# Ledger of designs, part 1: peptides against a protein of PDB entry 1LOE

All scores and structures are predictions.

Target 1, 181 residues: chain A of PDB entry 1LOE
Amino acid sequence: TETTSFSITKFGPDQQNLIFQGDGYTTKERLTLTKAVRNTVGRALYSSPIHIWDSKTGNVANFVTSFTFVIDAPNSYNVADGFTFFIAPVDTKPQTGGGYLGVFNSKDYDKTSQTVAVEFDTFYNTAWDPSNGDRHIGIDVNSIKSINTKSWKLQNGKEANVVIAFNAATNVLTVSLTYPN
Target 2, 181 residues: chain A of PDB entry 1LOE as posed
Amino acid sequence: TETTSFSITKFGPDQQNLIFQGDGYTTKERLTLTKAVRNTVGRALYSSPIHIWDSKTGNVANFVTSFTFVIDAPNSYNVADGFTFFIAPVDTKPQTGGGYLGVFNSKDYDKTSQTVAVEFDTFYNTAWDPSNGDRHIGIDVNSIKSINTKSWALQNGKEANVVIAFNAATNVLTVSLTYPN
Positions, changes and structure headers below are counted from each chain's first letter, unless a header gives other numbers.
Peptide ipSAE is a variant of ipSAE made for these designs: the mean of its two directions, with the distance scale d0 fixed at 1.0 Angstrom where the peptide's residues are scored. Compare it only between designs on the same protein; published cut-offs may not carry over.
A fold fails the geometry check if it doesn't show the stated peptide or something in it is severely misdrawn.

## One batch from the design tools (peptide; made by RFdiffusion4, then SolubleMPNN; aimed at target 1 G138 V175; its pose is not in this set)

Design b1_p8_4_s4
Fold by OpenDDE base, seed 2:
Structure b1_p8_4_s4 (fold): chain B 181 residues (1-181), chain A 8 residues (1-8)
Amino acid sequence: as target 1 above (181 residues)
Amino acid sequence: TYNLSYTL
């Protein structure tokens, strides 16, 4: 089997192994997805296509990713929507609809999008988010409407460590988030 | 720690 791996400890101003979309950029060695204004969308893609799903055999690769993020969202109303880690076809483009986290464009399930995302959602969208209104972690398959969610208490401005793993043998996607500090 | 999983 083939293996692809990469590690980015410091995001440089000319990060060759990332494709920036929309307002995504690097500053102070960190990846920043958006400007602190309304109606901003930014994404960063790993520049090399990854063979995760084999259309011929149907085989899916195992994967594990880890990252650290900080969100500044001191309230639930005057903040952005959050962000996702996502896997999508190589020709994926940023989506601009509000609440869709730059990845989706409908609350309806759409198999043709071929997108799996883990969302860290900081804004309650009544049309698709869990009715309790909590900030949440979600697993999204071909839709912004998560197939599973977990209420999440954001520690504002603090670093969160995330691990996302997929076991192809069991088809189980796991997400863990920890505030180490 | 927050954990979430799903069988796709």
Scores: peptide ipSAE 0.768, ipTM 0.982, DockQ to the pose 0.896
OpenDDE base, seeds 1, 3, 4, 5: peptide ipSAE 0.755, 0.756, 0.749, 0.754; ipTM 0.982, 0.981, 0.981, 0.982

Design b1_p8_5_s4 (failed a check: a repeat of another design)
Amino acid sequence: TYNLSYTL

## One batch from the design tools (peptide; aimed at target 1 F67 D72)

Design b1_p10_8 (made by RFdiffusion4)
Pose (drawn by RFdiffusion4):
Structure b1_p10_8 (pose): chain A 181 residues (1-181), chain P 10 residues (1-10)
Amino acid sequence: as target 2 above (181 residues)
Amino acid sequence: MRFGFSATTS
């Protein structure tokens, strides 16, 4: 049995248990992944590796993560590219920016990626996004093309609370985001 | 494995 847990309710100026990649930094008690600036990537990882499954037993971990996040755009129309919570190898480095969300490099399945991410996507990319053109939440496994999506209406500047849970018994990954009110 | 957050802009 192995458990890993943590909580950070207010981020401080020297959050030593995070690894920052790209433009990720903490400011005014928040984790800032990108400022409202063009063509940039920010990533932050929890510093400890987490044992998510075991080859000797074949057991896989149950887990839950929850967080509140804000997307603050200049207006409701010109908004790109989005935000992900991801599970990647211990040595993960930033991948392609723009619509690939710093996490993937292709629309095709890439076995060497070894990452699954839940995306909160705010920009329709004709090449791989749901053709309806809506902003959406997606589950991505080794590709920017989501295996599953759900349209989501962004509330600019507002706090969204999200819970992502994985049940090892069913292999169900559930994602919930709620806007207050 | 490791957990993290990422965001990008265009």

Design b1_p10_8_s1 (made by RFdiffusion4, then SolubleMPNN; from b1_p10_8 with M1A F3L)
Fold by OpenDDE base, seed 5:
Structure b1_p10_8_s1 (fold): chain B 181 residues (1-181), chain A 10 residues (1-10)
Amino acid sequence: as target 1 above (181 residues)
Amino acid sequence: ARLGFSATTS
């Protein structure tokens, strides 16, 4: 099978392989998705379309991605709304903000969304989030209501290392997050 | 498809 790979370790102002949406931009060699202000949606897409869906079955193909992210909120006790990695149609645009993370529009399953996301959710939304109210990592398929979640303790201002892997043969998506520093 | 990152505030 064909393998496509890419790596971005330094984000510049002339980053040709990124499509910035909403409030997303680059500064100080970092991709910055949101400012520390209310009511923002920031996104960035890898500019090159990828073949991630099986054309026959519609299943997600094997993939591995790794990245580092930082959430740096002014108040660590009140952080909204979260960060997410997602795979969406090539013409994807910012969706509903707030608890929908700019990626979804409904808690109901919507196959027309054609979007899979791994959320790092810092804010409890009663209507769809786990009832324990914990910040959490979630796997979202065509809905902001995760198909699976795990509690996650945000370390505000710290770099989190993430690895996301999908094995098509086993239909298992693995998410790993560590704070190495 | 395209890969992306998203974040929101409210």
Scores: peptide ipSAE 0.753, ipTM 0.971, DockQ to the pose 0.914
OpenDDE base, seeds 1, 2, 3, 4: peptide ipSAE 0.744, 0.741, 0.749, 0.721; ipTM 0.971, 0.970, 0.971, 0.968

Design b1_p10_8_s2 (made by RFdiffusion4, then SolubleMPNN; from b1_p10_8, 3 letters changed)
Fold by OpenDDE base, seed 1:
Structure b1_p10_8_s2 (fold): chain B 181 residues (1-181), chain A 10 residues (1-10)
Amino acid sequence: as target 1 above (181 residues)
Amino acid sequence: ARLGFSASTS
């Protein structure tokens, strides 16, 4: 078996192991995906491709990832649109913005997307989000319409610690989010 | 595949 791992604790101005897309950039040792302005998409990809799909079965390899993120909106009661961790084809480019989070183009299942995402969705989109209107964590497979969601209470401007683990044997993806502060 | 982060505003 093959194991790939990496860790980035501080981001520099010449972060060679990241591919920046859209408005993504580094500043003050932080990876910044978007500024507090409207109608933007920012992405950052780990530059090294990973072998995650089984060519014969289509199964996904085991993986564990952890990260810290901050959403800092000028108005805590009006926050759009959210943040995602995603896995996509090596040549992936920014997709539709707004409620599609820059990673998808449709609420309809599209296998050609070959994209899996964990969304931290701060904005209610009537067409596909859970009807309760809660901000939520979602698991997205080839669609912005999550296959599963859980309500999440945003703490604006605070650091959230996230752990995402996938167990290939059970086909279970686990997402945990905590606000330690 | 590649791993990534994405965010959008509107």
Scores: peptide ipSAE 0.743, ipTM 0.970, DockQ to the pose 0.934
OpenDDE base, seeds 2, 3, 4, 5: peptide ipSAE 0.689, 0.730, 0.698, 0.727; ipTM 0.963, 0.968, 0.963, 0.967

## One batch from the design tools (peptide; made by RFdiffusion4, then SolubleMPNN; aimed at target 1 T40 R43 V79; its pose is not in this set)

Design b2_p13_2_s2
Fold by OpenDDE base, seed 5:
Structure b2_p13_2_s2 (fold): chain B 181 residues (1-181), chain A 13 residues (1-13)
Amino acid sequence: as target 1 above (181 residues)
Amino acid sequence: GYKRIGFSATRTV
């Protein structure tokens, strides 16, 4: 069994193992996805494609990823739209902004998207988000309308530690988020 | 098959 792993602790200018899209950039050793403007979309891809399934056997890879993120909004009560971890085709480009998080284009299931995302959604979109209006973590498969969600309380400006794991044998994706401080 | 992993964010306000 082959394993691919990587880690980035300090983000520098001209980070060659990242593909920056939209307004994504690095500053002060941090990956920054959005600029300090309205109506912005920013993405960053790991430059090396990931072998997620074996064409000969059909086996799907297990994976674990961990990261720390910060959402720092000027107004804690008015935050839009959110942050995602996603897995997409190798030639993926930024998609629709706003509530589509730059990852999807429809609330309808679209198999041609070939995209899975874990969303950390700070803004309630009545057309597809859980009716309770809570900020939430969601699992998105080929649609911005999550197949599963859980309420999440944003701590504005604080570091969130996230672990995402996929077990191919059980077809279960797990997400954990903690605020250690 | 191969995919790319990444992060995305949007800001409206």
Scores: peptide ipSAE 0.772, ipTM 0.971, DockQ to the pose 0.915
OpenDDE base, seeds 1, 2, 3, 4: peptide ipSAE 0.761, 0.753, 0.743, 0.761; ipTM 0.969, 0.968, 0.966, 0.969

Design b2_p13_2_s3
Fold by OpenDDE base, seed 5:
Structure b2_p13_2_s3 (fold): chain B 181 residues (1-181), chain A 13 residues (1-13)
Amino acid sequence: as target 1 above (181 residues)
Amino acid sequence: EYKRIGFSATRSV
């Protein structure tokens, strides 16, 4: 069985194993996705492609990823639009900004997207988000309209620890988020 | 099939 793993604890100014897109950059050893301006989209891809599916065997890869993120908004009561972990075609480019999180272009299912995302959505978009208006974690498959969501309370400026795991045998994606402090 | 993993964020306010 082939295994690919990587770990980045500190981000350098010329991080060679990342592809920066839009306004993504590194500063103070942190990966920073957005600049302190309105209407910005920032992305960072791991430069090495991941072997997610074997066409000969039909096997889909299991994976687990862990990361820490911080959302630090000037106004805790008005935060837009969110943060996303995603898996996309190797030539993926930034998509629609705002509520589409730079990852999708439609609320309708679009198989040509070939993109799966876990969103940490801070802004309620009435056209596709859960009607309760809560900030939420969502699982997105080829659409910004999540196939499943769970309410999430943002702790502005605090570090959130995330673990995302995929079990190919059961086709189950699990997401955990904790604020340890 | 190969894909890339990444992070994305947007800010509109």
Scores: peptide ipSAE 0.777, ipTM 0.970, DockQ to the pose 0.929
OpenDDE base, seeds 1, 2, 3, 4: peptide ipSAE 0.767, 0.698, 0.740, 0.767; ipTM 0.969, 0.956, 0.964, 0.969

Design b2_p13_3_s1
Fold by OpenDDE base, seed 5:
Structure b2_p13_3_s1 (fold): chain B 181 residues (1-181), chain A 13 residues (1-13)
Amino acid sequence: as target 1 above (181 residues)
Amino acid sequence: GNMRIGFSATRTV
């Protein structure tokens, strides 16, 4: 078997293993995806391609990723639009902003997107989000309309610990989020 | 073999 792994605990101003897109940047040793302005989209890609899908066999690799994120909004009752972990083609560019989270362009299934995402969605979009209006975690496959969701309570300004794991044998993606402090 | 992982965020308010 072949294993690829990486870990980044401090983000420098000249982070060679990241591709910054849109308004993404580093400050104070932290990756910051959005600037303190309205209507911003920011992304950061790991520069090395990840061999997740085998074009010869069609097999998908197992993977585990963990990260910590903070959403710190000036108004905890009005937060838009969210944060996303995603996997996309190597030449991926920022997509539609706002409720599309910079990752998708449609609520209709589009296989040409070739994009899978785990969204941490802070804003209710009537056209595609769960009808209860809750902030939520969602699994997105080639569409901003999630194939599955679970309600999530944002703790504004607090660090959230996330673990995402994919088991190829069972075709199950698991997501865990905790606020340890 | 042609995939990248990443993070994305948007802000409208």
Scores: peptide ipSAE 0.748, ipTM 0.966, DockQ to the pose 0.834
OpenDDE base, seeds 1, 2, 3, 4: peptide ipSAE 0.736, 0.720, 0.710, 0.740; ipTM 0.964, 0.961, 0.960, 0.964; seed 4 fails the geometry check

Design b2_p13_3_s2
Fold by OpenDDE base, seed 5:
Structure b2_p13_3_s2 (fold): chain B 181 residues (1-181), chain A 13 residues (1-13)
Amino acid sequence: as target 1 above (181 residues)
Amino acid sequence: GYMRIGFSATRTI
């Protein structure tokens, strides 16, 4: 069994193992996805493609990813739109902004998207988000309309620790988020 | 098959 792993602790200028898209950039050793402006979309891809499934057997790989993120909004009560971890085709480009999080283009299931995302959604979009209006974590498969969600309380400006794991045998994706401070 | 992993964020306000 082949295993691929990587880690990035300090993000520098001209980080060669990242592909920056839209407004994504590095500053002060941090990966920053959005600029301090309205209507911005920013993405960063790991430059090396990941072997997700075996073409011979069709078996999907197990994976675990961990990261720390910060959302620091000027107004804690009015935050849009959110942050995502995603897996997409190798030639993926930024998609629709705003509530589509730069990852999707439709609330309808679109298999041609070939994109899976874990969203950390700070803004309620009435057309597709859970009706309770809560900020939430969602699992998105080929649509911005999540197949499953859980309420999440944003701690503005604080570091969130996230672990995402996929078990191919059970076809279960798990997400954990903690605020250690 | 191969895919890329990444992060994305949007800001409207």
Scores: peptide ipSAE 0.787, ipTM 0.972, DockQ to the pose 0.899
OpenDDE base, seeds 1, 2, 3, 4: peptide ipSAE 0.779, 0.769, 0.760, 0.783; ipTM 0.971, 0.970, 0.969, 0.972

Design b2_p13_3_s3
Fold by OpenDDE base, seed 5:
Structure b2_p13_3_s3 (fold): chain B 181 residues (1-181), chain A 13 residues (1-13)
Amino acid sequence: as target 1 above (181 residues)
Amino acid sequence: GYKRIGFSATRTV
């Protein structure tokens, strides 16, 4: 069994193992996805494609990823739209902004998207988000309308530690988020 | 098959 792993602790200018899209950039050793403007979309891809399934056997890879993120909004009560971890085709480009998080284009299931995302959604979109209006973590498969969600309380400006794991044998994706401080 | 992993964010306000 082959394993691919990587880690980035300090983000520098001209980070060659990242593909920056939209307004994504690095500053002060941090990956920054959005600029300090309205109506912005920013993405960053790991430059090396990931072998997620074996064409000969059909086996799907297990994976674990961990990261720390910060959402720092000027107004804690008015935050839009959110942050995602996603897995997409190798030639993926930024998609629709706003509530589509730059990852999807429809609330309808679209198999041609070939995209899975874990969303950390700070803004309630009545057309597809859980009716309770809570900020939430969601699992998105080929649609911005999550197949599963859980309420999440944003701590504005604080570091969130996230672990995402996929077990191919059980077809279960797990997400954990903690605020250690 | 191969995919790319990444992060995305949007800001409206």
Scores: peptide ipSAE 0.772, ipTM 0.971, DockQ to the pose 0.912
OpenDDE base, seeds 1, 2, 3, 4: peptide ipSAE 0.761, 0.753, 0.743, 0.761; ipTM 0.969, 0.968, 0.966, 0.969

Design b2_p13_3_s4
Fold by OpenDDE base, seed 5:
Structure b2_p13_3_s4 (fold): chain B 181 residues (1-181), chain A 13 residues (1-13)
Amino acid sequence: as target 1 above (181 residues)
Amino acid sequence: EYKRIGFSATRTV
């Protein structure tokens, strides 16, 4: 059994173990994905590839990740478009912005995407989001149209603690989000 | 198979 683990508590200006894409950068020891402008896309990848599937055995890796994120929007009532954790091909580049969160290009299932994401979606897109219009957490597989969603109440400017776990044996992805303060 | 993990965000307003 092989295990890969990493932890970053303070982000530095050089941060050699991250690949910054689009407008992603570090400031004040924080990873910042977007600049304070409209129509921005920012991403950051962990530089080391993750071995998630063994072609010889067919085994898929289990994983657990935890992180804290903050959405700090000038207007709490108009926030677009959201934040996402994703797993993608090693050569992945920023995709469509806006409601596609820089991760996908279509609401239609596209197996060539080879991308799984957990979205924290702050903006209702009529074409693919849950009809209740709630901000939500979603699980996305090769499409911005989530295979499952749950309503989520954004606390603007507050730190959210997230845990994402995948159990390969059961094929269950678990997402938890809490606001401790 | 290898993948990369990451974070992404967009802002349009």
Scores: peptide ipSAE 0.773, ipTM 0.970, DockQ to the pose 0.923
OpenDDE base, seeds 1, 2, 3, 4: peptide ipSAE 0.768, 0.757, 0.749, 0.768; ipTM 0.970, 0.968, 0.966, 0.969

Design b2_p13_5_s1
Fold by OpenDDE base, seed 3:
Structure b2_p13_5_s1 (fold): chain B 181 residues (1-181), chain A 13 residues (1-13)
Amino acid sequence: as target 1 above (181 residues)
Amino acid sequence: TGYKRIGFSATTS
């Protein structure tokens, strides 16, 4: 068996192990995905491909990832779309459709996307988001329309801790979010 | 194959 691990505690101005796409960049030791302007996409990929599935054995990898994020959205009526942690084909490119978080381009299930995302969605899109209109965490498989969602109360400007784990034996993805302060 | 890339993505509209 093999294990791959990495950690980025501080994001530098010349982060060679990241591939920046769109408006993604680093500043003040943080990864910044979007600017405070309309119609932008920002992404950052870990440069090394991750071995998720072994074609010879059929084994699927387990994984655990953790990160901290801050969203500044003081006005709920003037808010961006949110962000995702995602897993995609190695040649993945930014998607430009509004509300699709730069990862997807349809609410229809498309297996050819081969993309899984955990969304932290701050904008209600009537066409696919939960009807209660809550900001939410979602698990997205080959579609912006989440296969499962949970309401999440955004604490504006505060650091949230996230843990995402996948158990290959049970095929269960778990997401936890806490505000420690 | 079996390789993917991981990352973060966000948009404004």
Scores: peptide ipSAE 0.722, ipTM 0.958, DockQ to the pose 0.864
OpenDDE base, seeds 1, 2, 4, 5: peptide ipSAE 0.680, 0.652, 0.652, 0.666; ipTM 0.950, 0.945, 0.944, 0.948

Design b2_p13_5_s2
Fold by OpenDDE base, seed 3:
Structure b2_p13_5_s2 (fold): chain B 181 residues (1-181), chain A 13 residues (1-13)
Amino acid sequence: as target 1 above (181 residues)
Amino acid sequence: DGYKRIGFSATTS
């Protein structure tokens, strides 16, 4: 059995194991994806490719990922789009277009994107988001239109802890979010 | 080939 693991407790100014795309960068030991400016995309990829399935046997890997994030959005009527944790082809590039979180480019299912994302969506897009208009967590498979969503109450400026786990045997992705403080 | 990259992404509109 093959196992790969890594952790980044503090983000440094010269983080060699990250590939920065768009406006993504590190500051004050935090990964910063966007600035308070309109019409921008920011991404950061772990530099090493992850072996998620065995091409010879077809076996799919289990995984667990945890991270902490902060969103500063004091005005709910003037908020950015949110962010995603995503898994994409090795040569993935930032995508443009408002509301697509830099990962997708359509609400239509596109298997050729080969991309899965967990979105933490702070902006209501009428065309694809849940009709209740709530801030939400979504699981996105080859489309910005989530296959499943759950309402989430944003705590402005507070640290949220996230755990994402995938069980290959059951094909179930689990997302947990808590505000410990 | 079974390899992917993981990461974070965000946008402003």
Scores: peptide ipSAE 0.720, ipTM 0.961, DockQ to the pose 0.865
OpenDDE base, seeds 1, 2, 4, 5: peptide ipSAE 0.687, 0.704, 0.686, 0.661; ipTM 0.955, 0.957, 0.953, 0.950

Design b2_p13_7_s1
Fold by OpenDDE base, seed 5:
Structure b2_p13_7_s1 (fold): chain B 181 residues (1-181), chain A 13 residues (1-13)
Amino acid sequence: as target 1 above (181 residues)
Amino acid sequence: GYKRIGFSATRTV
């Protein structure tokens, strides 16, 4: 069994193992996805494609990823739209902004998207988000309308530690988020 | 098959 792993602790200018899209950039050793403007979309891809399934056997890879993120909004009560971890085709480009998080284009299931995302959604979109209006973590498969969600309380400006794991044998994706401080 | 992993964010306000 082959394993691919990587880690980035300090983000520098001209980070060659990242593909920056939209307004994504690095500053002060941090990956920054959005600029300090309205109506912005920013993405960053790991430059090396990931072998997620074996064409000969059909086996799907297990994976674990961990990261720390910060959402720092000027107004804690008015935050839009959110942050995602996603897995997409190798030639993926930024998609629709706003509530589509730059990852999807429809609330309808679209198999041609070939995209899975874990969303950390700070803004309630009545057309597809859980009716309770809570900020939430969601699992998105080929649609911005999550197949599963859980309420999440944003701590504005604080570091969130996230672990995402996929077990191919059980077809279960797990997400954990903690605020250690 | 191969995919790319990444992060995305949007800001409206």
Scores: peptide ipSAE 0.772, ipTM 0.971, DockQ to the pose 0.911
OpenDDE base, seeds 1, 2, 3, 4: peptide ipSAE 0.761, 0.753, 0.743, 0.761; ipTM 0.969, 0.968, 0.966, 0.969

Design b2_p13_7_s2
Fold by OpenDDE base, seed 5:
Parts: structure tokens; sequence; C-alpha cells
Structure b2_p13_7_s2 (fold): chain B 181 residues (1-181), chain A 13 residues (1-13)
């Protein structure tokens, strides 16, 4: 089978293989999604479309993604709204900000979204988030209301290592997050 | 079918 892979360790200015949306930019060799202001949405897409499913057979591809992210909030007790890895249509544009994480527009299932996301949600939205109010990792399918969640303790300013893997045979998406330091 | 992968973040505080 065909395999597509890529790696970016240092993010430079004018990074040609990224599509920056909203307030996303690069600085000091790091991809930065939000500016140091309120009410900001920032996104970055890998410029090359990814072959997710076989049009002939309908089979979905297996994939594994690893990345490191940092949330560095001025106040660790008041952080909003979160960070998201997502897969969306080729022509995807920023969606609703705030608790919708720039990826979704509704808590109701909307198949026209055609978007799957793994959220690292730092802010409790009463209307759709788990009732315990914990910061959490969530798997989102066509809705900001996650189909599954797990509590997650933010370590403000620290690097989190994430691995996301999808097994097409079992239709299982796995997410792991560690703070090595 | 083809799709794009990416990252998104929002800040309101």
Amino acid sequence: as target 1 above (181 residues)
Amino acid sequence: GYMRIGFSATRTV
C-alpha cells in the first residue's frame, strides 16, 4: 500500500508546506496558533492533501501522528479555550471560535461538517462538555460535543507529547499524552 | 478521498 509521511521539526518563516489561517504564524522556529490577544482563532493546515480513503473500495487509511504542543497561559487557573488536531475537507476554513475551537459550529451532529478532531479542551462549556468540569481530551466527530472524553491535567507551559493513531480495521482511534519533563 | 490535516486553537482570555 502507498504511504505518505512528513515531519517538521523547525518551523521557519514562509513555511511553504503549511497553510496559515486566522492568526496562525511561526516565530522562533515554533508554530504558534494564537496571538497574545483575546478572541483569537488560529489554524495551520498541512498544505498537501492526505489520501484518507480509497475511492474504489471505501477503505479508510491507517495513520499515526505525533506532535508536541505547549499551552502557556498567563493564568493557569483561567485558560480558554483549547487546542485541536483535526482532519477536514480540503477547502476547510476557520469555523466558530471560543469553545468551538475554530473547528466546529454546533453541538448537534452535522454530517456536512465532514470533520474529525481530537480536542485538548482547557475550558468547560456547560452546554456540551463533560459535567465534571475537568479539562479533557475529546474525540469529536462532526460536532463539538465529543463522542468520548478523558480527563486531562494541563501542565501550563510544559511540553506535551501526543500520539494519535487510527486503526481502520477496528475503527479505533487512540490518543496518548505524556509530559516527559 | 482527500482531506487536510491541521491544528487549531482559540483564546478568549
Scores: peptide ipSAE 0.781, ipTM 0.972, DockQ to the pose 0.898
OpenDDE base, seeds 1, 2, 3, 4: peptide ipSAE 0.770, 0.763, 0.753, 0.773; ipTM 0.970, 0.969, 0.968, 0.970

Design b2_p13_7_s3
Fold by OpenDDE base, seed 5:
Structure b2_p13_7_s3 (fold): chain B 181 residues (1-181), chain A 13 residues (1-13)
Amino acid sequence: as target 1 above (181 residues)
Amino acid sequence: GNVRLGFSATRTV
């Protein structure tokens, strides 16, 4: 079987294997998605397209991705809006900001989006988020309204280790998040 | 089919 793999541990000023969108940039060898301003949207795409399904058979590939992220908000009690890992069409561009996380445009299912995201949502949006108001991890398919969620406690300024795995045979996506320190 | 992997974040406060 064909395998595609990549790893980025240090982000340089001319990181040619990333496509920066919106306010995304690199500084001090770290990928920074948002600027220190209000109403910002930032994205970064891996530049190489991924062959995730076979057009002839329809079979979807297994995949595993791991990453570390930090949310460092000036006020731990007022944090908006969140961070996502997503899979989208190759020509994807930033979508609606704020609670839509720059990835979606609707709470209604929109098959034309062709986008799957794992959200790490720090802000409660009454119109679509879980009613308990908790910060949460969500799995989003063609909508900002998650198909499944789990409460998550943000540790402001700390590194979170994430592993996301998809098993094509079972059609199950697993997400794990830990704060090792 | 082909896709791209990415990260996204927004800030409003």
Scores: peptide ipSAE 0.761, ipTM 0.968, DockQ to the pose 0.906
OpenDDE base, seeds 1, 2, 3, 4: peptide ipSAE 0.752, 0.733, 0.719, 0.752; ipTM 0.967, 0.964, 0.962, 0.966

## One batch from the design tools (peptide; made by RFdiffusion4, then SolubleMPNN; aimed at target 1 P89; its pose is not in this set)

Design b2_p14_1_s1
Fold by OpenDDE base, seed 3:
Structure b2_p14_1_s1 (fold): chain B 181 residues (1-181), chain A 14 residues (1-14)
Amino acid sequence: as target 1 above (181 residues)
Amino acid sequence: DGYKRIGFSATTSA
């Protein structure tokens, strides 16, 4: 058996285990992806590659990820695109298309992207988002157009706790979000 | 080869 784990409780000014891309950086012990300005992309990758599957055995890894996030919107009725937790090829680079959360570049399914994301989407894009217009959590497989979504009410400036778990045996990904305070 | 990187990503519109 093989197990890899890591934890970052406080983000420091010199996080050697993170690769910052675009405007991503750390401040006040927080990982900051974007500021409240237009036309930006910010990303941060864990520097060590993760062994997702074993080519010799064919086994796919189980995983559990937990994190806390805050979205601060100066105007809660006019927010940015949101953010994703994602799993991508080792050489992944930021994508600049608006509404694609810096991860994808098309609503069409593209297996060559080899990217899976859990989106916390705060902006309604008519071309691919759920027609009810709700802010939502989505599971994205090789496309910004989610394979599944669930409505989520943003609490501006409040801390949200997230747990993401993947069971390889059942091929089920679960996402839980709570506002504890 | 079975290896990926994990991370977080966000954007703001133009």
Scores: peptide ipSAE 0.715, ipTM 0.954, DockQ to the pose 0.867
OpenDDE base, seeds 1, 2, 4, 5: peptide ipSAE 0.678, 0.676, 0.694, 0.680; ipTM 0.944, 0.943, 0.948, 0.943; seed 2 fails the geometry check

